# Designs tried in a protein design run: peptides against a protein of PDB entry 8YVU. Part 13

Target 1, 39 residues: chain A of PDB entry 8YVU
Amino acid sequence: PQLCYILDAILFLYGIVLTLLYCRLKIQVRKAAITSYEK
Target 2, 160 residues: chain B of PDB entry 8YVU
Amino acid sequence: TWLTVLKKEQEFLGVTQILTAMICLCFGTVVCSVLDISHIEGDIFSSFKAGYPFWGAIFFSISGMLSIISERRNATYLVRGSLGANTASSIAGGTGITILIINLKKSLAYIHIHSCQKFFETKCFMASFSTEIVVMMLFLTILGLGSAVSLTICGAGEEL

## One batch from the design tools (peptide; made by RFdiffusion4, then SolubleMPNN)

Design b1_p9_2_s2 (from b1_p9_2, 7 letters changed)
Fold by OpenDDE base, seed 3:
Structure b1_p9_2_s2 (fold): chain B 39 residues (1-39), chain C 160 residues (1-160), chain D 39 residues (1-39), chain A 9 residues (1-9)
Amino acid sequence: as target 1 above (39 residues)
Amino acid sequence: as target 2 above (160 residues)
Amino acid sequence: as target 1 above (39 residues)
Amino acid sequence: TDELLRLLL
């Protein structure tokens, strides 16, 4: 049971990091698309 | 540019595969050092008795190393070797998952039969511990299989 | 304790899905960058 | 490794 909680913490942290990276990447794609549309 | 990207992805996948293999090996060695699996009654540690943490780790390590070497040397013969190793690792991963699922079912059945309400009973503790380790190994095996399959697809794409 | 294992499974699935989405988005960013460089 | 970090950031 204690190992399960440790795994939960690791997976939760991983999920948060991936979500932040995904959001940043999505913003970059949007910026690139806007810049390409203005050219 | 796409080939360079694929190479970087292959290296990352290879490193991930090696890391996964090392973690599996570490878990296997720790369990074998702490517990005499040969003297444990029942099938709670069937995956360990089958030696999966050891041979699985070896297969994944070899596959990852070959993938990295193939990427670095960019030789056709190494690409074929890496593809073969990745295919073998994928098969080994699938077999490992099957063994782990069987072990998990046996462990859960043991817990159910003995009505392991008291965590302090040695047998129940061992069954619970085994279940936790098996679940962790299952996740690692799935990650390893994913990396091996990805490397296989990349290698096949380079040969086409 | 049983809830912990369920949470592990959910978080693991979420991690896989996010990884796939991140890879797809990364490919899109690269394609957009290449297209912008050719213009 | 640095290039991977730059690609990730």
Scores: peptide ipSAE 0.407, ipTM 0.788, DockQ to the pose 0.022
Fold by OpenDDE base, seed 5:
Structure b1_p9_2_s2 (fold): chain B 39 residues (1-39), chain C 160 residues (1-160), chain D 39 residues (1-39), chain A 9 residues (1-9)
Amino acid sequence: as target 1 above (39 residues)
Amino acid sequence: as target 2 above (160 residues)
Amino acid sequence: as target 1 above (39 residues)
Amino acid sequence: TDELLRLLL
């Protein structure tokens, strides 16, 4: 049971990190699209 | 398009394989250090008795390393070597998953038979611990297999 | 304990989905960068 | 990815 909770914590942290990276990447795509439209 | 994506992520997949392998080795060593598997009755740790955490980790590590080297040097012979290693790792991963599933079923059956209402009973605790470790190893093996298969597809696409 | 295993499965699936989405988004960023360079 | 590899090696 304790190991299961540790795994949950690791997977949760991984999910948060991936979500943050995804958000950053999405912002970059949007910025690139805006810059391309202004040219 | 999919092949080009996989090629660009080949290094990432290789790193994932190495990481998976390292985690598998860590779990294997921890289990071996905490528990004397040879003296445990039953097949609760059958995957560990088979040495899966060790040989599986070795295969994934080799596959990941070869993938990274192949990407860096961009040589045809390395691509073939990486493809071979990734294929072997995929087979090893599939076998490992099968072994882990069998072990998981045995562990769950053991828990069910002994009606483990008392967590503090040594047998029930060991079975529960084994189940947790096997589940963790199963997840890691699935991740490793996914990376190995992806790398295999990349390598096959380069040969065509 | 059963709830913990279910959570593990959900978090694992979430991690896979996020990884795939991240890969797709990364490709889009790269395509946008190439298109911007060709202009 | 290169930094991750350097961390692993």
Scores: peptide ipSAE 0.468, ipTM 0.804, DockQ to the pose 0.029
Fold by OpenDDE base, seed 4:
Structure b1_p9_2_s2 (fold): chain B 39 residues (1-39), chain C 160 residues (1-160), chain D 39 residues (1-39), chain A 9 residues (1-9)
Amino acid sequence: as target 1 above (39 residues)
Amino acid sequence: as target 2 above (160 residues)
Amino acid sequence: as target 1 above (39 residues)
Amino acid sequence: TDELLRLLL
């Protein structure tokens, strides 16, 4: 049971990090789209 | 288009594969250092008895390293070597998943048969611990297999 | 203990889905960059 | 990715 909770913590942290990276990438896509529209 | 995407992610997939392999190796060594699996009754640690954490980790590490080197040097001979290693790692990963699933089933069956109400009973504790470790190893093996298969597809695309 | 394993499965699935979405988004960023370079 | 690789290797 304790190991299960440790795994949960690791997976949760991984999920948070991926979510942040996804958000950053999404912002980059939007910026690239805006720049292409201004040209 | 999919091949070009996978090619660009080869380095990332290789790093992920190496990391997965290292984690699997660490877990394998920790379990072997704390427990003498050979003296444990039953097939609770069947995956460990088969040596999967060790040989699987080696295959994944080699495959990941070769993939990274192949991508960096962009040499045809390295691409072929990486393809071979990734294919071998994919087969190893599939075999590992099968072994881990069998181990998990046996461990769960053991817990059920012995009606493990007391967690601190040595047999029940070992079965529970094994189940937890096997689940972790299963997840890591699935990730490793996914990376190895992706790298294999990339390598095959470069040979065509 | 059973709930912990269920949580592990959910978090693992979430991690896989996020990884796939991240890959898709990265592809979109690269396509946008190529299109901007051809102009 | 290169920085991550440098951290892992």
Scores: peptide ipSAE 0.464, ipTM 0.803, DockQ to the pose 0.028
Fold by OpenDDE base, seed 1:
Structure b1_p9_2_s2 (fold): chain B 39 residues (1-39), chain C 160 residues (1-160), chain D 39 residues (1-39), chain A 9 residues (1-9)
Amino acid sequence: as target 1 above (39 residues)
Amino acid sequence: as target 2 above (160 residues)
Amino acid sequence: as target 1 above (39 residues)
Amino acid sequence: TDELLRLLL
């Protein structure tokens, strides 16, 4: 049971990091789309 | 194309593969340090007795390193070498998954036979612990195989 | 303990989905950057 | 990715 909780913590941390990276990329895509529309 | 995606993420996949390999090695080392698997009766730790965490980690580490080096140096010979290493790592990963599934089945069968409702019995505790570790190793091996297959597809696409 | 393994499965699936989405977004950012550079 | 690589290597 304790090992399962450790795995949960690692997977949870991984999920948070990926979510942050995803949000950053989504913002970049939006900025690039706006710049392309202005040209 | 999917190939273009994989090519762009080759370094990331290689790093992920190395990380997965290192985690597998760490778990293998910890288990070997805490438990003398050689003295454990039965096939509960069959995957560990086979040395899978060690040789599997080595194969994944080598394939990941070769993939990263191939991407950075952009040399044709390194691409071929990486493809070969990733293919070998994919085969090793598949074999590892098979061994882990067999181990998991044996561990679950052991728990069922001994009616391990009371976790305080040493044998039941060991079987439960083995099951947990095997499940963790199975997940890591699936991740490693996924990265190795992705790198293999990427390398094959570069040769075309 | 059984709930922990279910959580592991959910978090693992979430991690895979996020990784795929991240890769797709990264491609979109690169395509948008190339299109912006050609203009 | 480069930062992750530097952390792992």
Scores: peptide ipSAE 0.470, ipTM 0.803, DockQ to the pose 0.030

Design b1_p9_2_s3 (from b1_p9_2, 5 letters changed)
Fold by OpenDDE base, seed 1:
Structure b1_p9_2_s3 (fold): chain B 39 residues (1-39), chain C 160 residues (1-160), chain D 39 residues (1-39), chain A 9 residues (1-9)
Amino acid sequence: as target 1 above (39 residues)
Amino acid sequence: as target 2 above (160 residues)
Amino acid sequence: as target 1 above (39 residues)
Amino acid sequence: SELLLSLLL
């Protein structure tokens, strides 16, 4: 049971980090799309 | 192409493979230090008795290191070496997954047979602990195999 | 305890999905960068 | 570490 909670914490942290990275990439894609449209 | 993406992530995949291998080695070492697996009755720790966390970690580490070196030096002989190492790591990972699945089945069967509703029975606690460790090792092995296969595909694409 | 394993499965699936989405976005950003460089 | 950092940036 305790190991399960440790795994949950690691997976949760991983999920948060990936979500932040995904958000950053999504913003970059949007900026690139806007720049291509203004051209 | 997917091959181009894999080539660009080759170093990352290699680092991930090494990291996965190190984590597996650490878990193996901790389990061996805390538990005398030789004195544990049954096949609950069959994957550990087979030494999988150790030899698997070595194969994954070598494969990851060779992949990183191959990418950095851009030498044809290193690419071939990396491909060979990643192929070996993929085979090792597949074997490891098989061993871990068998171990998991045995552990679950043990828990079921002994009706381990009472947490305070030492045997039931050990079986549940084994199950948890095996599941963690299985996830790590799947990640390692995924990286090794990805690196193998990348290396094969460079040889074509 | 059983809830912990269910949570692990959900978090693991979430991690896989996010990794795939991240890879797709990274490819899109790279394609957009190449298109901007050719202009 | 540099690759991880470049991935994060």
Scores: peptide ipSAE 0.472, ipTM 0.795, DockQ to the pose 0.025
Fold by OpenDDE base, seed 3:
Structure b1_p9_2_s3 (fold): chain B 39 residues (1-39), chain C 160 residues (1-160), chain D 39 residues (1-39), chain A 9 residues (1-9)
Amino acid sequence: as target 1 above (39 residues)
Amino acid sequence: as target 2 above (160 residues)
Amino acid sequence: as target 1 above (39 residues)
Amino acid sequence: SELLLSLLL
């Protein structure tokens, strides 16, 4: 049971990091699309 | 192409494979140091009795190292060697998953048969602990297999 | 304790899905960068 | 390290 909670913490942290990276990439794609539309 | 993406991430996949191997080796060493698996009744630690954390970790570590070296030196003979090592690691990973699933089923069956309501009973505690460790090892083995298969596909694509 | 293992499975699946989505976004960013460089 | 740094930037 304790190992399960440790694994949950690691997976939760991984999920948060990936979500932040995904949001940053999505913003970059949007900026690139706007720049391409203005040209 | 997917092949181009995998080629660019080959070094990262190799590092991930080595890390997975090291974690598996650490878990195997800790379990063998804390528990005398040879004297434990039943097959709740069958994967450990088979030595999977050790030989599996060695296979994944060698495969990962060869993949990194092959990428860095960009030599045809190293690419072929890495492909062979990754293929062997993929087979070892698949075998390991099978052993771990069998161990997990035995551990779960033991818990069910003995109606392990009291966690403090030695046999129930050991079966529960085995189940937790086997699940963790299964996740790590799946990650290692994924990296080995990805590296195998990259190596095969470079030979074509 | 059973809820913890269920949570692990959900978080693991979420991590896989996010990894795939991140890879797709990374490819899109690279394609956008190449298109911007050719213009 | 460069890939990780590039990922962080």
Scores: peptide ipSAE 0.446, ipTM 0.787, DockQ to the pose 0.023
Fold by OpenDDE base, seed 4:
Structure b1_p9_2_s3 (fold): chain B 39 residues (1-39), chain C 160 residues (1-160), chain D 39 residues (1-39), chain A 9 residues (1-9)
Amino acid sequence: as target 1 above (39 residues)
Amino acid sequence: as target 2 above (160 residues)
Amino acid sequence: as target 1 above (39 residues)
Amino acid sequence: SELLLSLLL
């Protein structure tokens, strides 16, 4: 049970980090798309 | 497009594979150090008895290292070597998953047969612990296999 | 204990999906960067 | 490590 909760914590942390990175990357894509439209 | 992305992520995939391998090795070592698996009755730790955490970790580590080296040096011979190693690691990962699934089934069957309502019985505790470790190892093996397959596809795309 | 394993499966699936989405988004960012460089 | 760091940055 304790090891399962440790794995959950690692996977949860990984999910949060990936979500933050995904959000940052999505913002970058949007900025790039706007810059291409103004050109 | 997918092949070009996989090529650019080869180092990351290789690092991930090495990390997965190291974690698998650490878990294997810890389990072997804490539990005298040779004296454990039954097939609860069949994956550990087969030495999977060790040889699987070696295959994944070699595959990851070769992938990183292949990406950094961008030499044709290294690409072929990495492809071979990643293919071998993919096969090893698939075999490992199979072994882990079999172990998981045995562990679950053991829990069911012994009617493990009394959690404090050593046998039931060991079966539950085995199940947890096997699940963790299964997830790590799937991650390693995913990286190895991705690297294999990338390497195969470079040879075409 | 069973709930922990279910949570592990959900978090693992979420991690895989996020990784795939992140890879797709990274491709888009790289394509946008290449298009901006050719300009 | 550099790629991971570049991803974090």
Scores: peptide ipSAE 0.481, ipTM 0.807, DockQ to the pose 0.026
Fold by OpenDDE base, seed 2:
Structure b1_p9_2_s3 (fold): chain B 39 residues (1-39), chain C 160 residues (1-160), chain D 39 residues (1-39), chain A 9 residues (1-9)
Amino acid sequence: as target 1 above (39 residues)
Amino acid sequence: as target 2 above (160 residues)
Amino acid sequence: as target 1 above (39 residues)
Amino acid sequence: SELLLSLLL
């Protein structure tokens, strides 16, 4: 049971980090698309 | 530029694979040191008896190291070697997942049959502990397999 | 304890899906950057 | 961390 909670904590942290990275990458894609359209 | 970005991804995947392998090895060694698996009756630790934490960790470590070396040296023979190692690691990972699933089923069946309401019984505790370790190893193995497959696809793309 | 394992499964699945989406998005950013450089 | 950061730039 304690190991399960540790795994949950690691997976939760991983999920948060990936979500933040995904959001940042999505913003970059939007910026790149806008720049490509203006050219 | 595109090749440089692919190389950075390969290095990341290689590092992830090595890290996963090291964690699996650490878990394997800890479990083998704390528990005398040979004296535990039943197949609760079948994955450990099969030596998966050891050979799986070795395969993933070799694959990751070869991927990093291949990226750094940019030699065609190393790329082929890395592709071969990643393919072997992917097969090993698939086999490991199968073994872990079988072990998980046995552990769950044991818990169900013995109706482990008394967590303080040594057998129920060991079965629960085994289940937890197997689940952790399964997750790590899936992550390692994902990295190995990704590296294999990248390496195959470079050969074409 | 059962809830912990269910949470682990959900978080693990979420992590895999996010990783795949992140990889796809990264490929899109690269394609957009290359197209912008060729123009 | 550096690799993750480099993947992020």
Scores: peptide ipSAE 0.488, ipTM 0.805, DockQ to the pose 0.025; fails the geometry check

Design b1_p9_2_s4 (from b1_p9_2, 6 letters changed)
Fold by OpenDDE base, seed 1:
Structure b1_p9_2_s4 (fold): chain B 39 residues (1-39), chain C 160 residues (1-160), chain D 39 residues (1-39), chain A 9 residues (1-9)
Amino acid sequence: as target 1 above (39 residues)
Amino acid sequence: as target 2 above (160 residues)
Amino acid sequence: as target 1 above (39 residues)
Amino acid sequence: SELLLRLLL
């Protein structure tokens, strides 16, 4: 039972990091799309 | 193309594969150091008895290292070697998943048969611990397989 | 204790989905960057 | 590569 909580913590941290990276990439895609539209 | 993207991520995938393999080795060594698997009755640790954490981790590590070396040196012979290693790692990963699922089913069946109401009973505790470790190993194996398959597709695309 | 295993499964699936989405976004960023460089 | 790590970061 203690090991599942450790795994939960690792997976949770991984999920947070991926979510932040996803948000950053999404912003970059939007910026690139806007720059492409203005040209 | 999708292949071009995979090629650019080949080093990252290789590093991920090596990391996954190292984690699998760490778990395997910890389990072997804490538990005398040979003295445990039943098939609760069948995947460990088969040595999966060891050979699986070796295959994934070799595949990852070859992928990184292939990308860095950009030599045709290394690409072929990486493709072969990644294919072998993909097969090993699939086999490992199968073994782990079988082990998990046996462990769960053991818990159900013994009606483990008292967690402090040594057999029930060991079965529960085994189940947790097997689940962790299963997740790591799935990640390793995903990386190996991705690297295999990338290597196949370079030969084409 | 049974709830932690369910949580593990959900977090694992979430991690896989986010990884796939991250890869797709990264491809989109690269395509947008290439298109911007050719203009 | 450091560039890939910087892009990831």
Scores: peptide ipSAE 0.449, ipTM 0.800, DockQ to the pose 0.022
Fold by OpenDDE base, seed 2:
Structure b1_p9_2_s4 (fold): chain B 39 residues (1-39), chain C 160 residues (1-160), chain D 39 residues (1-39), chain A 9 residues (1-9)
Amino acid sequence: as target 1 above (39 residues)
Amino acid sequence: as target 2 above (160 residues)
Amino acid sequence: as target 1 above (39 residues)
Amino acid sequence: SELLLRLLL
């Protein structure tokens, strides 16, 4: 049971980090698309 | 620039694979050091008895190292070697997943059969512990397999 | 413990999906960057 | 490792 909670904590942290990275990358894609459209 | 980007991804995947392998090896070593698996009755630790944490970790580590070396030297022979190692690691990972799933099923069945409502019973504790470790190893193995497959695809793309 | 394992499964699935989406998005950013450089 | 971190960031 304790190991399960540790795994949950790791997976939760991983999910948060990936979500933040995904959001940042999504913003970059949008900026790149806008720049490509203006050219 | 494309090659540089692909190179960076290969290195990342290689590092991830090595890290996963090291974690698996550490868990395997800890379990083997804390528990005398040889004296545990039943197939609760079948994956450990099969030595998967060790040979799987070795295969993934070698694959990851070869991928990193191949990326750094950018030699055709190293690319082929990395592709071969990643393919072997992918097969090993698939086999490992199968072994871990079988172990997980056995552990869960053991818990169910013995009606492990009393967590403090040694057998039930060991079965629960095994289940937890197997689940962790399964996740790590899936991550390692994903890295190995990704590296294999990248390597195959370079050969074309 | 059962709830913990369910949470692990959900978080694991979420992590896989996010990883795939992140990879796709990264490819899109790269394509957009190359197109912007050729212009 | 730093390049990887910079690529991730």
Scores: peptide ipSAE 0.467, ipTM 0.802, DockQ to the pose 0.024
Fold by OpenDDE base, seed 4:
Structure b1_p9_2_s4 (fold): chain B 39 residues (1-39), chain C 160 residues (1-160), chain D 39 residues (1-39), chain A 9 residues (1-9)
Amino acid sequence: as target 1 above (39 residues)
Amino acid sequence: as target 2 above (160 residues)
Amino acid sequence: as target 1 above (39 residues)
Amino acid sequence: SELLLRLLL
């Protein structure tokens, strides 16, 4: 059970990091789309 | 194209594969150091008895290293070598998944047969521990297989 | 123990989905960067 | 790779 909880913690952390990175990338895509539209 | 993306992520996939391999190796070594698998009755640790964490880790490590080297040097011969290694790693991953599934079935059957109501019994504890480790190894193997397949597709796309 | 395994499966699936989405988004960012460089 | 790492970080 302890190993399962450790895996959960790692996967949870990985999920959070990926979510943050995804959000940052999504913002970058939106900014790039706006700059392409203004041109 | 998806191939162009996979090519750009080849180093990342290779690193992921190496990391997965190292984790698998670490789990294998820890289990072998903590548990005398040879003295454990039954096939609860069949994947470990087969040496999967070790040879699987070697295959994934070699595949990942070759993928990284291939990307860095951008040489045609290294691309072919990486493709071969990734293909071998994909086969190894598939075999590993099969072994782990069989081990899971055996572990679950063992838990069911011994009616593990008393969790504190050594046999039930070992079966539960085996199940946990095998599940972890299965997830890692799936990740490794995913990286190896992705690298294989990338390498195949470069040869085309 | 069973809940931990279920959580592991959910987090693992979530991680895979996020990885795929991240890859797709990264492609979009790169395409947007290339189009901005060609203008 | 450094740019990717900086983007990750």
Scores: peptide ipSAE 0.436, ipTM 0.803, DockQ to the pose 0.022
Fold by OpenDDE base, seed 3:
Structure b1_p9_2_s4 (fold): chain B 39 residues (1-39), chain C 160 residues (1-160), chain D 39 residues (1-39), chain A 9 residues (1-9)
Amino acid sequence: as target 1 above (39 residues)
Amino acid sequence: as target 2 above (160 residues)
Amino acid sequence: as target 1 above (39 residues)
Amino acid sequence: SELLLRLLL
């Protein structure tokens, strides 16, 4: 049971970090698409 | 195209918020139906005694519904209502997290003080069950707060 | 303990889905960068 | 979903 809660914490942290990275990457894709459309 | 993507993200966040609210409500109703919290000694169910699963679920549900309706109708008056509801839900979520953390600390302290080596003791079982439910509610509340804050930022951006 | 394992399964699935989406988005950013460099 | 597909494309 203790290992389960530790795993939950690690997976939760991983999910948050991936969500932030995904948001940053999505913003980069959007900026690249805008620059491609202006050309 | 970008506005349609943002709208789709708002719908997704709104649905996530409603789902989180429904799960919180279900847990609250199950705990209240199975356990008489008023007769349980101690503050192991302090978040439930405060009614957080109920009023929190209502706030998150209203916020999510308003966000979805605002996005679908593209009406400026609904955007303001959604922004207000999401702000209220964000405040409620922050308060809920605080209450749940306090409850979690009390439950863990109870388990430690009573040296709950025998899981089958009624008091130790209730404290353990409370801890598990509070942890799940904490995760759901964090997800709800994240969605409400995201919707608030999106709504504020639409008014500019 | 059973509830903890259910949460682990949900978080694990979420992490896998986000990782796949992140990888696909990263490939799109790379393709956009290559197209911008050729112009 | 179409949303995820449009988000990916």
Scores: peptide ipSAE 0.441, ipTM 0.792, DockQ to the pose 0.020; fails the geometry check

